# Peptides against a protein of PDB entry 2L2L: the designs that were tried, part 12

Target 1, 42 residues: chain A of PDB entry 2L2L
Amino acid sequence: SPEERERMIKQLKEELRLEEAKLVLLKKLRQSQIQKEATAQK

## One batch from the design tools (peptide; aimed at target 1 E20 L26 R30)

Design b2_p22_2_s2 (made by RFdiffusion4, then SolubleMPNN; from b2_p22_2, 12 letters changed; failed a check: too like the target's own chain)
Amino acid sequence: DIEKQIKQLEEKVELLKKKIEA

Design b2_p22_2_s3 (made by RFdiffusion4, then SolubleMPNN; from b2_p22_2, 12 letters changed; failed a check: too like the target's own chain)
Amino acid sequence: DIEEQIKQLEEKVKLLKEKIKK

Design b2_p22_3 (made by RFdiffusion4)
Pose (drawn by RFdiffusion4):
Structure b2_p22_3 (pose): chain A 42 residues (1-42), chain P 22 residues (1-22)
Amino acid sequence: as target 1 above (42 residues)
Amino acid sequence: EEIEELKEKLEEIREEQEELEE
Protein backbone atom coordinates (compact mmCIF):
# COMPACT_ATOMS: atom_id res chain seq x y z
CA SER A 1 0.00 0.00 0.00
CA PRO A 2 2.42 2.66 -1.23
CA GLU A 3 -0.31 5.26 -0.99
CA GLU A 4 -0.53 4.59 2.73
CA ARG A 5 3.05 5.68 3.15
CA GLU A 6 2.40 8.93 1.28
CA ARG A 7 -0.76 9.48 3.25
CA MET A 8 1.14 9.42 6.52
CA ILE A 9 3.45 12.15 5.18
CA LYS A 10 0.49 14.34 4.29
CA GLN A 11 -1.09 13.83 7.69
CA LEU A 12 2.13 14.65 9.46
CA LYS A 13 2.46 17.69 7.37
CA GLU A 14 -0.82 19.12 8.55
CA GLU A 15 -0.11 18.40 12.22
CA LEU A 16 3.33 19.87 11.70
CA ARG A 17 1.85 23.27 10.81
CA LEU A 18 -0.47 23.24 13.73
CA GLU A 19 2.29 21.95 16.07
CA GLU A 20 4.54 24.73 14.88
CA ALA A 21 1.86 27.42 15.06
CA LYS A 22 1.48 26.82 18.82
CA LEU A 23 5.30 26.91 19.19
CA VAL A 24 5.48 30.34 17.50
CA LEU A 25 2.61 31.53 19.70
CA LEU A 26 4.31 30.34 22.82
CA LYS A 27 7.41 32.38 21.86
CA LYS A 28 5.28 35.50 21.64
CA LEU A 29 3.81 34.76 25.11
CA ARG A 30 7.31 34.77 26.57
CA GLN A 31 8.07 38.13 25.08
CA SER A 32 4.64 39.33 26.07
CA GLN A 33 5.43 38.75 29.73
CA ILE A 34 8.67 40.73 29.52
CA GLN A 35 7.25 44.07 28.50
CA LYS A 36 4.82 45.82 30.83
CA GLU A 37 4.17 42.96 33.19
CA ALA A 38 1.74 40.72 31.32
CA THR A 39 -1.50 42.69 31.32
CA ALA A 40 -3.72 39.65 30.88
CA GLN A 41 -3.32 36.99 33.53
CA LYS A 42 -4.44 34.31 31.09
CA GLU P 1 12.83 7.96 5.63
CA GLU P 2 10.54 11.03 5.00
CA ILE P 3 8.07 9.78 7.59
CA GLU P 4 10.89 9.24 10.19
CA GLU P 5 12.21 12.74 9.51
CA LEU P 6 8.77 14.34 9.98
CA LYS P 7 8.17 12.35 13.24
CA GLU P 8 11.57 13.45 14.58
CA LYS P 9 10.75 17.12 13.71
CA LEU P 10 7.41 16.85 15.46
CA GLU P 11 9.08 15.35 18.62
CA GLU P 12 11.63 18.29 18.59
CA ILE P 13 8.87 20.87 18.23
CA ARG P 14 6.87 19.24 21.19
CA GLU P 15 10.02 19.25 23.39
CA GLU P 16 10.56 22.96 22.60
CA GLN P 17 6.85 23.70 23.44
CA GLU P 18 7.14 21.83 26.78
CA GLU P 19 10.23 23.88 27.65
CA LEU P 20 8.39 27.16 26.87
CA GLU P 21 5.26 26.12 28.85
CA GLU P 22 7.42 25.34 31.95

Design b2_p22_3_s1 (made by RFdiffusion4, then SolubleMPNN; from b2_p22_3, 9 letters changed; failed a check: too like the target's own chain)
Amino acid sequence: EEIKQLKERLEQIRAEIALLEK

Design b2_p22_3_s2 (made by RFdiffusion4, then SolubleMPNN; from b2_p22_3, 9 letters changed; failed a check: too like the target's own chain)
Amino acid sequence: EEIKQLKEKLREIEAEIKLLEQ

Design b2_p22_3_s3 (made by RFdiffusion4, then SolubleMPNN; from b2_p22_3, 11 letters changed; failed a check: too like the target's own chain)
Amino acid sequence: EMIKQLEEELRLIRAEIELLEK

Design b2_p22_3_s4 (made by RFdiffusion4, then SolubleMPNN; from b2_p22_3, 9 letters changed; failed a check: too like the target's own chain)
Amino acid sequence: EEIKQLKEELRLIRAEIKLLEE

Design b2_p22_4 (made by RFdiffusion4; failed a check: too like the target's own chain)
Pose (drawn by RFdiffusion4):
Structure b2_p22_4 (pose): chain A 42 residues (1-42), chain P 22 residues (1-22)
Amino acid sequence: as target 1 above (42 residues)
Amino acid sequence: ELEEEIAEREERIAELKEEIAE
């Protein structure tokens, strides 16, 4: 089932972007707590 | 906690990229 192998790649591609998006957002949170306290506690 | 979450996601992204490359 060669298509199955390619399907896994496509699936991992999608999760990769979501997984990365949260990583980039987390970095912003770190820099958001540096300047002017952190305004929002959440 | 925030740094731990960043580390976990970096590890997971590395795993996903390895699996795509395999």

Design b2_p22_4_s1 (made by RFdiffusion4, then SolubleMPNN; from b2_p22_4, 12 letters changed; failed a check: too like the target's own chain)
Amino acid sequence: KIDEEIKQLEEKIKLLKEKIEK

Design b2_p22_4_s3 (made by RFdiffusion4, then SolubleMPNN; from b2_p22_4, 10 letters changed; failed a check: too like the target's own chain)
Amino acid sequence: SIEEEIKQLEEKIELLKKKIAE

Design b2_p22_5_s1 (made by RFdiffusion4, then SolubleMPNN; failed a check: too like the target's own chain; its pose is not in this set)
Amino acid sequence: LEQLKEELRLTKAEIQLLEKEL

Design b2_p22_5_s2 (made by RFdiffusion4, then SolubleMPNN; failed a check: too like the target's own chain; its pose is not in this set)
Amino acid sequence: LKQLEEKLRLVKAENQLLEKEL

Design b2_p22_5_s3 (made by RFdiffusion4, then SolubleMPNN; failed a check: too like the target's own chain; its pose is not in this set)
Amino acid sequence: LKQLKEKLRLVKAEIEKLEKEL

Design b2_p22_5_s4 (made by RFdiffusion4, then SolubleMPNN; failed a check: too like the target's own chain; its pose is not in this set)
Amino acid sequence: LKQLEERLRLVKAEIELLKKEL

Design b2_p22_6 (made by RFdiffusion4)
Pose (drawn by RFdiffusion4):
Structure b2_p22_6 (pose): chain A 42 residues (1-42), chain P 22 residues (1-22)
Amino acid sequence: as target 1 above (42 residues)
Amino acid sequence: EELEEEIEEREEKVEELKEEIE
């Protein structure tokens, strides 16, 4: 089932974007806590 | 500390996902 192999790559590709998006958001949170306390506690 | 730990965990997961795609 060669298509199955390709399908896994496509699935991982999607999750990769989402997994990365959270990573980039987390970096912003770190820099958000540096300047002017952190305004929002959440 | 907790935020840094989440960042590290997610870097690891991104690396694993890239290895599996390759």

Design b2_p22_6_s1 (made by RFdiffusion4, then SolubleMPNN; from b2_p22_6, 11 letters changed; failed a check: too like the target's own chain)
Amino acid sequence: SKIEKEIEQLEAKIELLKKKIE

Design b2_p22_6_s2 (made by RFdiffusion4, then SolubleMPNN; from b2_p22_6, 10 letters changed; failed a check: too like the target's own chain)
Amino acid sequence: SKIEEEIKQLEAKVKLLKEKIE

Design b2_p22_6_s4 (made by RFdiffusion4, then SolubleMPNN; from b2_p22_6, 12 letters changed)
Fold by OpenDDE base, seed 5:
Order: structure tokens, then C-alpha cells, then sequence
Structure b2_p22_6_s4 (fold): chain B 42 residues (1-42), chain A 22 residues (1-22)
């Protein structure tokens, strides 16, 4: 039903929020690794 | 790197979630 879909969408949006937050963290970790490599080569 | 692969995997998951929400 549309009502059930709405509940599912709410859950998916929460999951999306968490995964987006994880992505930000991973990108920061990537940035840190690149920086470490750059400083090691310097 | 492992982080790059995890990022790509996560980006694919996020894409799928967005498609389900749309």
C-alpha cells in the first residue's frame, strides 16, 4: 500500500543517511592516506 | 586501495538506495 511504501521510504532514507555519513568518513580516510603518501614522497 | 574499493562499493549502494526512494 502507499502507506506501507511511505514507511519503507522512511527506513530507506534513514539507511541512506547512515551510508552517506560513512561515505564522508571514508573520503576523509582516503584523503589522509593520500596526504601520508604525499608527505612520505616529500 | 581497500578504501577506494570501499568508497566505490558504498557509492553503488547509495545509488541503489536513491533509486528505491525515488
Amino acid sequence: as target 1 above (42 residues)
Amino acid sequence: SKIEEEIKKLEAKIKLLKEKIA
Scores: peptide ipSAE 0.630, ipTM 0.905, DockQ to the pose 0.692
OpenDDE base, seeds 1, 2, 3, 4: peptide ipSAE 0.630, 0.630, 0.628, 0.630; ipTM 0.904, 0.905, 0.904, 0.905

Design b2_p22_7 (made by RFdiffusion4)
Pose (drawn by RFdiffusion4):
Formats: sequence, C-alpha cells, structure tokens
Structure b2_p22_7 (pose): chain A 42 residues (1-42), chain P 22 residues (1-22)
Amino acid sequence: as target 1 above (42 residues)
Amino acid sequence: ELEEEIEEKEKRVEELKEEIEE
C-alpha cells in the first residue's frame, strides 16, 4: 500500500503546521510577559 | 512552564519532520 506511506506524510504535514503554529504563539507569549508586565493574566 | 511547553513543542516538531523524512 504505497499510497498509505504517502498518506502518512500528508497527515504529518498538516499536524506539523498546527504544531508549529502553537510554538510560534508560545514564543510571542514569552515576549509578551517581558514588556509591561503581562496585562492579561490568561 | 511556558519554556517547558516551548521545549515540548520543539521536540514534537522535530519528531514530525523525522517521520516525514522516513
């Protein structure tokens, strides 16, 4: 089932974007807590 | 806690990239 192998790549690709997007957002949160306290507690 | 979350996410991104390459 060669298609199955390719399918896994496509699935991992989608999750990769989402997984990365959270990573980039987390970095912004770190810099958001540096300047002017952190305004929002959440 | 935020730094730990960042580290977990970096690891998980690496793992997904290795699995795509394999």

Design b2_p22_7_s2 (made by RFdiffusion4, then SolubleMPNN; from b2_p22_7, 9 letters changed; failed a check: too like the target's own chain)
Amino acid sequence: ELEEKIKQLEEKVKLLKEKIEE

Design b2_p22_8 (made by RFdiffusion4)
Pose (drawn by RFdiffusion4):
Order: sequence, then C-alpha cells, then structure tokens
Structure b2_p22_8 (pose): chain A 42 residues (1-42), chain P 22 residues (1-22)
Amino acid sequence: as target 1 above (42 residues)
Amino acid sequence: DEEIAEQEAKVAEIKAKIAELE
C-alpha cells in the first residue's frame, strides 16, 4: 500500500503546520509579557 | 518557555517522521 505511506506524509504535513503555528504564537506571548507587563491576564 | 520547548519537541518529531517516510 504505497499510497498509505504517502498519505502519512500528507497528514503529518498538515499537523506540522498547526503544530508550528502554536509554536510561533507562543513565542509572541513570551515577548508580549516583556513589554508593559502583560495587559491581559489570559 | 516550557510550553515552547515541548512544542519544539513535537515539531521535531513530526519532521523526523516525514524524513523517515520520504
């Protein structure tokens, strides 16, 4: 089932983007807490 | 920072799995 192998790659690609997007957002949160306290507590 | 480290680990795992499958 060679297609199955390729399917896994496509699935991991999607999750990769979402997984990365949260990582990039998390970094902005760290810099958001540095300047002017953190305004929002959440 | 802990959440960033954990997230980086997950992204690295996913990329490793993609490289192994390729």

Design b2_p22_8_s1 (made by RFdiffusion4, then SolubleMPNN; from b2_p22_8, 9 letters changed; failed a check: too like the target's own chain)
Amino acid sequence: DKEIEQLEEKVELLKKKIAELE

Design b2_p22_8_s4 (made by RFdiffusion4, then SolubleMPNN; from b2_p22_8, 10 letters changed)
Fold by OpenDDE base, seed 5:
Structure b2_p22_8_s4 (fold): chain B 42 residues (1-42), chain A 22 residues (1-22)
Amino acid sequence: as target 1 above (42 residues)
Amino acid sequence: MEEIEQLEEKVKLLKEKIKELE
C-alpha cells in the first residue's frame, strides 16, 4: 500500500541518516590520525 | 580504509532504494 511504502521510506531514511553520521565520524577520525602522524614526524 | 568504503557503498544502496520507492 502507499502507507506501507511511506513507512519503508521513513525507515530507510533513518538508517541512511545513521550511516551518513557514522561515515562523517570515521572520515574525521582518519583525518585526525593522519594529521597527528604528520605532526609527530616533524 | 575498508570500513569507510563499505559504508560509502551502504549509503549509496540506501539512497537507491529510497529513490525506487518515492
Scores: peptide ipSAE 0.604, ipTM 0.892, DockQ to the pose 0.830
OpenDDE base, seeds 1, 2, 3, 4: peptide ipSAE 0.603, 0.603, 0.603, 0.603; ipTM 0.891, 0.892, 0.891, 0.891

## One batch from the design tools (peptide; aimed at target 1 R5 E6 K13 L16)

Design b2_p23_1 (made by RFdiffusion4)
Pose (drawn by RFdiffusion4):
Structure b2_p23_1 (pose): chain A 42 residues (1-42), chain P 23 residues (1-23)
Amino acid sequence: as target 1 above (42 residues)
Amino acid sequence: EIEEQEEKVEEIKEKIEELEEEL
């Protein structure tokens, strides 16, 4: 089932974008807590 | 949380590379 192997790559690709997006968002949160306290507690 | 998230991104990238090598 060669298609199955390719499918896994496509699935991982989607999750990769989402997984990264949270990573980039977290880096912003770190910098958001540096300047002017952190305004929002959440 | 950032370290853990980096690890997860690395693991996904490794799996993609391994699967591409097999193809």

Design b2_p23_1_s1 (made by RFdiffusion4, then SolubleMPNN; from b2_p23_1, 6 letters changed)
Fold by OpenDDE base, seed 4:
Structure b2_p23_1_s1 (fold): chain B 42 residues (1-42), chain A 23 residues (1-23)
Amino acid sequence: as target 1 above (42 residues)
Amino acid sequence: EIEELEKRVEQIKAKIEELEKEL
């Protein structure tokens, strides 16, 4: 039903926000690790 | 791990777009 699709879209949008937030955190962590290694090699 | 999360994010986006086209 349209109402079930709207509920599913809301749930998927919530999951998307959580996965995107995790992705941003891991990308920042990776960049910080690479920068620390590059500064420790100088 | 990052590449797997990027793939999962894209899969969720695609599924949202499919469901929004059916409304």
Scores: peptide ipSAE 0.620, ipTM 0.898, DockQ to the pose 0.806
OpenDDE base, seeds 1, 2, 3, 5: peptide ipSAE 0.618, 0.619, 0.619, 0.619; ipTM 0.898, 0.898, 0.898, 0.898

Design b2_p23_1_s2 (made by RFdiffusion4, then SolubleMPNN; from b2_p23_1 with Q5L E10K K13E E14A E21K)
Fold by OpenDDE base, seed 4:
Structure b2_p23_1_s2 (fold): chain B 42 residues (1-42), chain A 23 residues (1-23)
Amino acid sequence: as target 1 above (42 residues)
Amino acid sequence: EIEELEEKVKEIEAKIEELEKEL
């Protein structure tokens, strides 16, 4: 039904926000690690 | 891990787009 599709879209949008937040964190952690290694080699 | 999560994000976005086209 259209109401079931709307509920599924809301759930998928919530999951998307959680995965995007995790991606932002991991990208920042990876960048911080690379920067620390690059500064420790100087 | 980042690359796997980027693929998962694209999969979720595609599922949302398909369901939004059917409304």
Scores: peptide ipSAE 0.574, ipTM 0.887, DockQ to the pose 0.823
OpenDDE base, seeds 1, 2, 3, 5: peptide ipSAE 0.573, 0.573, 0.573, 0.573; ipTM 0.887, 0.887, 0.888, 0.887; seed 5 fails the geometry check

Design b2_p23_1_s3 (made by RFdiffusion4, then SolubleMPNN; from b2_p23_1, 7 letters changed)
Fold by OpenDDE base, seed 3:
Structure b2_p23_1_s3 (fold): chain B 42 residues (1-42), chain A 23 residues (1-23)
Amino acid sequence: as target 1 above (42 residues)
Amino acid sequence: EIKELEERVKELKAKIEELEKEL
């Protein structure tokens, strides 16, 4: 039903937001590690 | 980890788009 699809879309959008937030965090942490290594080599 | 998350994000987006086309 359309109502079941809407519920599934809401659940998948919630999961997507959590995975996107985790991805942004890990990219920032990795970039911070690279910056720390680059500053320690100067 | 980052590559696996990028693939999971892509899969979620594709599945959402499929369900939104059926509305």
Scores: peptide ipSAE 0.608, ipTM 0.897, DockQ to the pose 0.835
OpenDDE base, seeds 1, 2, 4, 5: peptide ipSAE 0.607, 0.608, 0.608, 0.607; ipTM 0.896, 0.896, 0.896, 0.896

Design b2_p23_1_s4 (made by RFdiffusion4, then SolubleMPNN; from b2_p23_1, 7 letters changed)
Fold by OpenDDE base, seed 5:
Structure b2_p23_1_s4 (fold): chain B 42 residues (1-42), chain A 23 residues (1-23)
Amino acid sequence: as target 1 above (42 residues)
Amino acid sequence: EIKELEEMVEKLKAKIEELEKEL
């Protein structure tokens, strides 16, 4: 139904937002690791 | 729209999995 489709779209948009936030966090963590490794090699 | 959203979520999950392997 149109209502089921709207609920599914809402759920997928929420999941997408959560995955985007997780990806941003992981990129920051990975960058911090690379910086620590580069500092430990000096 | 649903299919495109599912594909976008799956693409993000794949990128997350690759970053989690490097941590």
Scores: peptide ipSAE 0.512, ipTM 0.867, DockQ to the pose 0.080
OpenDDE base, seeds 1, 2, 3, 4: peptide ipSAE 0.510, 0.512, 0.512, 0.511; ipTM 0.867, 0.867, 0.867, 0.867

Design b2_p23_3 (made by RFdiffusion4)
Pose (drawn by RFdiffusion4):
Structure b2_p23_3 (pose): chain A 42 residues (1-42), chain P 23 residues (1-23)
Amino acid sequence: as target 1 above (42 residues)
Amino acid sequence: EEIEEQEEKVKEIKEEIKELEEE
């Protein structure tokens, strides 16, 4: 089932972008707590 | 800590994609 192998790559590709997106957002949160306290507590 | 854990997950996904492309 060669298509199955390719399918896994496509699925991982989607999750990769979502997994990265959160990583980039976490970073901004770190820099958001450096300047002017952190305004929002959440 | 949350950033480190997230980086690990991104790395695992990328490794798995690479291994599957090499097959």

Design b2_p23_3_s2 (made by RFdiffusion4, then SolubleMPNN; from b2_p23_3, 10 letters changed)
Fold by OpenDDE base, seed 5:
Structure b2_p23_3_s2 (fold): chain B 42 residues (1-42), chain A 23 residues (1-23)
Amino acid sequence: as target 1 above (42 residues)
Amino acid sequence: SEIEQLEERVRLLKEKIRELEAE
């Protein structure tokens, strides 16, 4: 039904928000690790 | 990698949302 699809879309959008936030954090963590390694080699 | 797996999951979520919004 349209109402079931609307509920599913809301759930998937919330999952997407959380996964995108996690992805940003992991990318920042990876970059911070690379920067720490580059500074430790100096 | 965990990042590559998460990028793929984000892609699939966006695809599924677009499919449901087009109905």
Scores: peptide ipSAE 0.637, ipTM 0.902, DockQ to the pose 0.835
OpenDDE base, seeds 1, 2, 3, 4: peptide ipSAE 0.638, 0.636, 0.637, 0.637; ipTM 0.902, 0.902, 0.902, 0.902; seed 1 fails the geometry check

Design b2_p23_4_s1 (made by RFdiffusion4, then SolubleMPNN; failed a check: too like the target's own chain; its pose is not in this set)
Amino acid sequence: SRVEELERMIRQLEEELERLRRE

Design b2_p23_4_s2 (made by RFdiffusion4, then SolubleMPNN; failed a check: too like the target's own chain; its pose is not in this set)
Amino acid sequence: SRVEELKRMIRELEEELRKLKEE

Design b2_p23_4_s3 (made by RFdiffusion4, then SolubleMPNN; failed a check: too like the target's own chain; its pose is not in this set)
Amino acid sequence: SKVEELKRMIRELEKELEELRRK

Design b2_p23_4_s4 (made by RFdiffusion4, then SolubleMPNN; failed a check: too like the target's own chain; its pose is not in this set)
Amino acid sequence: SKVEELKRMIRELEEELERLRRE

Design b2_p23_5_s1 (made by RFdiffusion4, then SolubleMPNN; failed a check: too like the target's own chain; its pose is not in this set)
Amino acid sequence: SLEEMIKQLKEEIRKLEEELEKL

Design b2_p23_5_s2 (made by RFdiffusion4, then SolubleMPNN; failed a check: too like the target's own chain; its pose is not in this set)
Amino acid sequence: SLEEMIKQLKEEIEKLEEELRKL

Design b2_p23_5_s3 (made by RFdiffusion4, then SolubleMPNN; failed a check: too like the target's own chain; its pose is not in this set)
Amino acid sequence: DLEQMIKQLKKEIEELEEELKKE

Design b2_p23_6_s1 (made by RFdiffusion4, then SolubleMPNN; its pose is not in this set)
Fold by OpenDDE base, seed 1:
Structure b2_p23_6_s1 (fold): chain B 42 residues (1-42), chain A 23 residues (1-23)
Amino acid sequence: as target 1 above (42 residues)
Amino acid sequence: SEIEQLEKRVEELKKKIEELEKE
């Protein structure tokens, strides 16, 4: 039904926002590690 | 990697949302 699809879309959008936030955090942590290693080797 | 798995999951979620919004 349209109401079931709307509920599913809302749930998938919530999960998407959580996964995107986690992805941004992990990319920042990875970049910070690379920068620390590059500065420690100078 | 965990990042590559999350990138894949984000893309899968976007596709599922797009499919449901086109119906």
Scores: peptide ipSAE 0.615, ipTM 0.896, DockQ to the pose 0.803
OpenDDE base, seeds 2, 3, 4, 5: peptide ipSAE 0.613, 0.615, 0.614, 0.614; ipTM 0.895, 0.896, 0.895, 0.896

Design b2_p23_6_s2 (made by RFdiffusion4, then SolubleMPNN; its pose is not in this set)
Fold by OpenDDE base, seed 3:
Structure b2_p23_6_s2 (fold): chain B 42 residues (1-42), chain A 23 residues (1-23)
Amino acid sequence: as target 1 above (42 residues)
Amino acid sequence: DEIKQLEEKVEKIKKEIKELEEE
């Protein structure tokens, strides 16, 4: 039903937000590690 | 790597949302 699809879309949008937030965090953490290593080698 | 696996998950979820919004 359209109402079931709307519930599924809402659940998938919540999962998407969580995975995107995790992805942004991991990218920032890796970039910070690389920057710290590059500054420690100077 | 973990970043690549998350990018692939994000893309799968986006695709599934799009398929449900077009139905």
Scores: peptide ipSAE 0.627, ipTM 0.898, DockQ to the pose 0.831
OpenDDE base, seeds 1, 2, 4, 5: peptide ipSAE 0.627, 0.626, 0.626, 0.626; ipTM 0.898, 0.898, 0.898, 0.898

Design b2_p23_6_s3 (made by RFdiffusion4, then SolubleMPNN; its pose is not in this set)
Fold by OpenDDE base, seed 5:
Structure b2_p23_6_s3 (fold): chain B 42 residues (1-42), chain A 23 residues (1-23)
Amino acid sequence: as target 1 above (42 residues)
Amino acid sequence: DEIKKLEEKVEEIKAKIEELEKE
């Protein structure tokens, strides 16, 4: 049904937003760890 | 690699959205 597809698309767009936010956070955390290690070795 | 698994999951979700928007 088109109405069921619209509901699924809304759910998938919400999941996408959450996973993208998590991905950005993890990339920033990893970068911060690498930078801290690089500054501690100087 | 947790970041790689999340990148793969993001692309899988995008692909499912694109498939449903073409119907």
Scores: peptide ipSAE 0.626, ipTM 0.896, DockQ to the pose 0.829
OpenDDE base, seeds 1, 2, 3, 4: peptide ipSAE 0.625, 0.625, 0.625, 0.625; ipTM 0.896, 0.896, 0.897, 0.896

Design b2_p23_6_s4 (made by RFdiffusion4, then SolubleMPNN; failed a check: too like the target's own chain; its pose is not in this set)
Amino acid sequence: KEIEELEEKVELIKKKIEELEKE

Design b2_p23_8_s1 (made by RFdiffusion4, then SolubleMPNN; failed a check: too like the target's own chain; its pose is not in this set)
Amino acid sequence: LEERIKQLKEEIRKLEEELEKEK

Design b2_p23_8_s3 (made by RFdiffusion4, then SolubleMPNN; failed a check: too like the target's own chain; its pose is not in this set)
Amino acid sequence: LEERIRQLKEEIRKLEKELEEER

Design b2_p23_8_s4 (made by RFdiffusion4, then SolubleMPNN; failed a check: too like the target's own chain; its pose is not in this set)
Amino acid sequence: LEERIRQLKEEIEELERELEEER

## One batch from the design tools (peptide; aimed at target 1 E20)

Design b2_p24_2 (made by RFdiffusion4)
Pose (drawn by RFdiffusion4):
Structure b2_p24_2 (pose): chain A 42 residues (1-42), chain P 24 residues (1-24)
Amino acid sequence: as target 1 above (42 residues)
Amino acid sequence: EEAEEELEEELEEIEEELEEEEEE
């Protein structure tokens, strides 16, 4: 089932992007707590 | 709740931007 192998790559591709999106948002949060306290507590 | 909604919208924007970059 060669298509199965390719399908896994496509699936991992999607999750990679989301996974990475959270990582980029997590870096902003760090820098957001540096300047002017953190305004929002959540 | 407003802060959560803003974070969700920003996450969605970031995901769209990563998709567009990957298509390029």

Design b2_p24_2_s1 (made by RFdiffusion4, then SolubleMPNN; from b2_p24_2, 8 letters changed; failed a check: too like the target's own chain)
Amino acid sequence: KEVEEEIEKELKEIEEKLREEEEK

Design b2_p24_2_s2 (made by RFdiffusion4, then SolubleMPNN; from b2_p24_2, 11 letters changed; failed a check: too like the target's own chain)
Amino acid sequence: DKVKEELEKELEEIIKKLKEQEEK

Design b2_p24_2_s3 (made by RFdiffusion4, then SolubleMPNN; from b2_p24_2, 8 letters changed)
Fold by OpenDDE base, seed 2:
Structure b2_p24_2_s3 (fold): chain B 42 residues (1-42), chain A 24 residues (1-24)
Amino acid sequence: as target 1 above (42 residues)
Amino acid sequence: DEVEKELEKELKEIEEELKKQEEE
């Protein structure tokens, strides 16, 4: 159904938004680890 | 050190998977 496709597109957009938010969090966490290693080596 | 390196590797693998999903 066209309505089922619209629901699926909305769900996939919500999943993508959650994954983008997770990616931003992981990038920040990785950067914090690299900074801690760079400060522990001084 | 070893546990932190394994966690950094796993986080990098997850970052690469999420990036592939964003590019699809």
Scores: peptide ipSAE 0.045, ipTM 0.603, DockQ to the pose 0.073
OpenDDE base, seeds 1, 3, 4, 5: peptide ipSAE 0.044, 0.043, 0.045, 0.043; ipTM 0.599, 0.597, 0.608, 0.603

Design b2_p24_2_s4 (made by RFdiffusion4, then SolubleMPNN; from b2_p24_2, 7 letters changed; failed a check: too like the target's own chain)
Amino acid sequence: EEVEKELEEELERIKKELEKQEEE

Design b2_p24_3 (made by RFdiffusion4)
Pose (drawn by RFdiffusion4):
Structure b2_p24_3 (pose): chain A 42 residues (1-42), chain P 24 residues (1-24)
Amino acid sequence: as target 1 above (42 residues)
Amino acid sequence: SLEEEIEEQEERVAEIKEEIEELE
């Protein structure tokens, strides 16, 4: 089932973008807590 | 903590990229 192999790659690609998007957002949160306290507690 | 969450997230992104490379 060669298509199954390619399907896994496509699936991982999607999750990769979502997984990365949270990583980039977390980096902003770190810098958001540096300047002017952190205004929002959440 | 926020730093631990960033490290864990980086590991998960690396694992996904490694699995894509192995499958290719």

Design b2_p24_3_s1 (made by RFdiffusion4, then SolubleMPNN; from b2_p24_3, 9 letters changed; failed a check: too like the target's own chain)
Amino acid sequence: SLEEEIKQLEEKVQLLKEEIKKLE

Design b2_p24_3_s2 (made by RFdiffusion4, then SolubleMPNN; from b2_p24_3, 8 letters changed; failed a check: too like the target's own chain)
Amino acid sequence: SLEEEIKQLEEKVELLKKEIEELE

Design b2_p24_3_s3 (made by RFdiffusion4, then SolubleMPNN; from b2_p24_3, 7 letters changed)
Fold by OpenDDE base, seed 4:
Structure b2_p24_3_s3 (fold): chain B 42 residues (1-42), chain A 24 residues (1-24)
Amino acid sequence: as target 1 above (42 residues)
Amino acid sequence: SLEEEIEQLEEKVKLLKEKIEELE
């Protein structure tokens, strides 16, 4: 139904928001690891 | 590894976007 599809879209958008936020944090962690290695070699 | 987890999460984000686009 249209109402079920709208609920599914809302659920998928919420999941997307959470996973994108996690991805940003993991990418920041990766950047921090690279910076730590680059600074430890100087 | 952290890189493998990033890659898996990038694919998950892609699949979520595709599913949203198919339903809209």
Scores: peptide ipSAE 0.636, ipTM 0.904, DockQ to the pose 0.806
OpenDDE base, seeds 1, 2, 3, 5: peptide ipSAE 0.635, 0.635, 0.635, 0.635; ipTM 0.904, 0.904, 0.904, 0.903

Design b2_p24_4_s1 (made by RFdiffusion4, then SolubleMPNN; failed a check: too like the target's own chain; its pose is not in this set)
Amino acid sequence: ELKQLKEELRLKRAEIELLEKELQ

Design b2_p24_4_s2 (made by RFdiffusion4, then SolubleMPNN; failed a check: too like the target's own chain; its pose is not in this set)
Amino acid sequence: ELKQLKEELRLIKAENKLLEKELQ

Design b2_p24_4_s3 (made by RFdiffusion4, then SolubleMPNN; failed a check: too like the target's own chain; its pose is not in this set)
Amino acid sequence: ELEQLKERLRLIKAENKLLEEELK

Design b2_p24_4_s4 (made by RFdiffusion4, then SolubleMPNN; failed a check: too like the target's own chain; its pose is not in this set)
Amino acid sequence: ELKQLKEELRLIRAENELLEKELQ

Design b2_p24_5_s1 (made by RFdiffusion4, then SolubleMPNN; failed a check: too like the target's own chain; its pose is not in this set)
Amino acid sequence: EEEIKQLKEELRLIKAEIALLEKE

Design b2_p24_5_s2 (made by RFdiffusion4, then SolubleMPNN; failed a check: too like the target's own chain; its pose is not in this set)
Amino acid sequence: EEMIKQLKERLRLIRAEIELLEKE

Design b2_p24_5_s3 (made by RFdiffusion4, then SolubleMPNN; failed a check: too like the target's own chain; its pose is not in this set)
Amino acid sequence: EEEIKQLKEELRLIKAEIEELEKE

Design b2_p24_5_s4 (made by RFdiffusion4, then SolubleMPNN; failed a check: too like the target's own chain; its pose is not in this set)
Amino acid sequence: DEMIKQLKEELRLIKAEIELLEKE

Design b2_p24_6_s1 (made by RFdiffusion4, then SolubleMPNN; failed a check: too like the target's own chain; its pose is not in this set)
Amino acid sequence: ELKQLKEKLRLIKAEIELLEKELQ

Design b2_p24_6_s2 (made by RFdiffusion4, then SolubleMPNN; failed a check: too like the target's own chain; its pose is not in this set)
Amino acid sequence: ELEQLKEELRLIKAEIELLEKELQ

Design b2_p24_6_s3 (made by RFdiffusion4, then SolubleMPNN; failed a check: too like the target's own chain; its pose is not in this set)
Amino acid sequence: ELKQLKEELRLIRAEIELLEKELQ

Design b2_p24_6_s4 (made by RFdiffusion4, then SolubleMPNN; failed a check: too like the target's own chain; its pose is not in this set)
Amino acid sequence: ELKQLKEELRLKRAEIQLLEKELQ

Design b2_p24_7_s1 (made by RFdiffusion4, then SolubleMPNN; its pose is not in this set)
Fold by OpenDDE base, seed 4:
Structure b2_p24_7_s1 (fold): chain B 42 residues (1-42), chain A 24 residues (1-24)
Amino acid sequence: as target 1 above (42 residues)
Amino acid sequence: SLEEIEQEIEELEAKVKELKEKIE
């Protein structure tokens, strides 16, 4: 049904928003960890 | 660890790709 598909798309878009926000955070944590390791070797 | 963060990034990039493909 088109209405069922619309509900599913709304749920998938909300999940996508949350996963993309987490991915941005993890990429920042990755960069912070690389800098910590690089500074701990100095 | 850096390795744990990189693994979790890879897993999330795969999930994000799958979600985008389902929305398209």
Scores: peptide ipSAE 0.633, ipTM 0.904, DockQ to the pose 0.503
OpenDDE base, seeds 1, 2, 3, 5: peptide ipSAE 0.631, 0.633, 0.632, 0.631; ipTM 0.903, 0.904, 0.903, 0.903

Design b2_p24_7_s2 (made by RFdiffusion4, then SolubleMPNN; failed a check: too like the target's own chain; its pose is not in this set)
Amino acid sequence: SLEEIEKEIRLLEEKIKLLKEKIE

Design b2_p24_7_s3 (made by RFdiffusion4, then SolubleMPNN; failed a check: too like the target's own chain; its pose is not in this set)
Amino acid sequence: SLEEIEKEIELLEAKIKELKKKIE

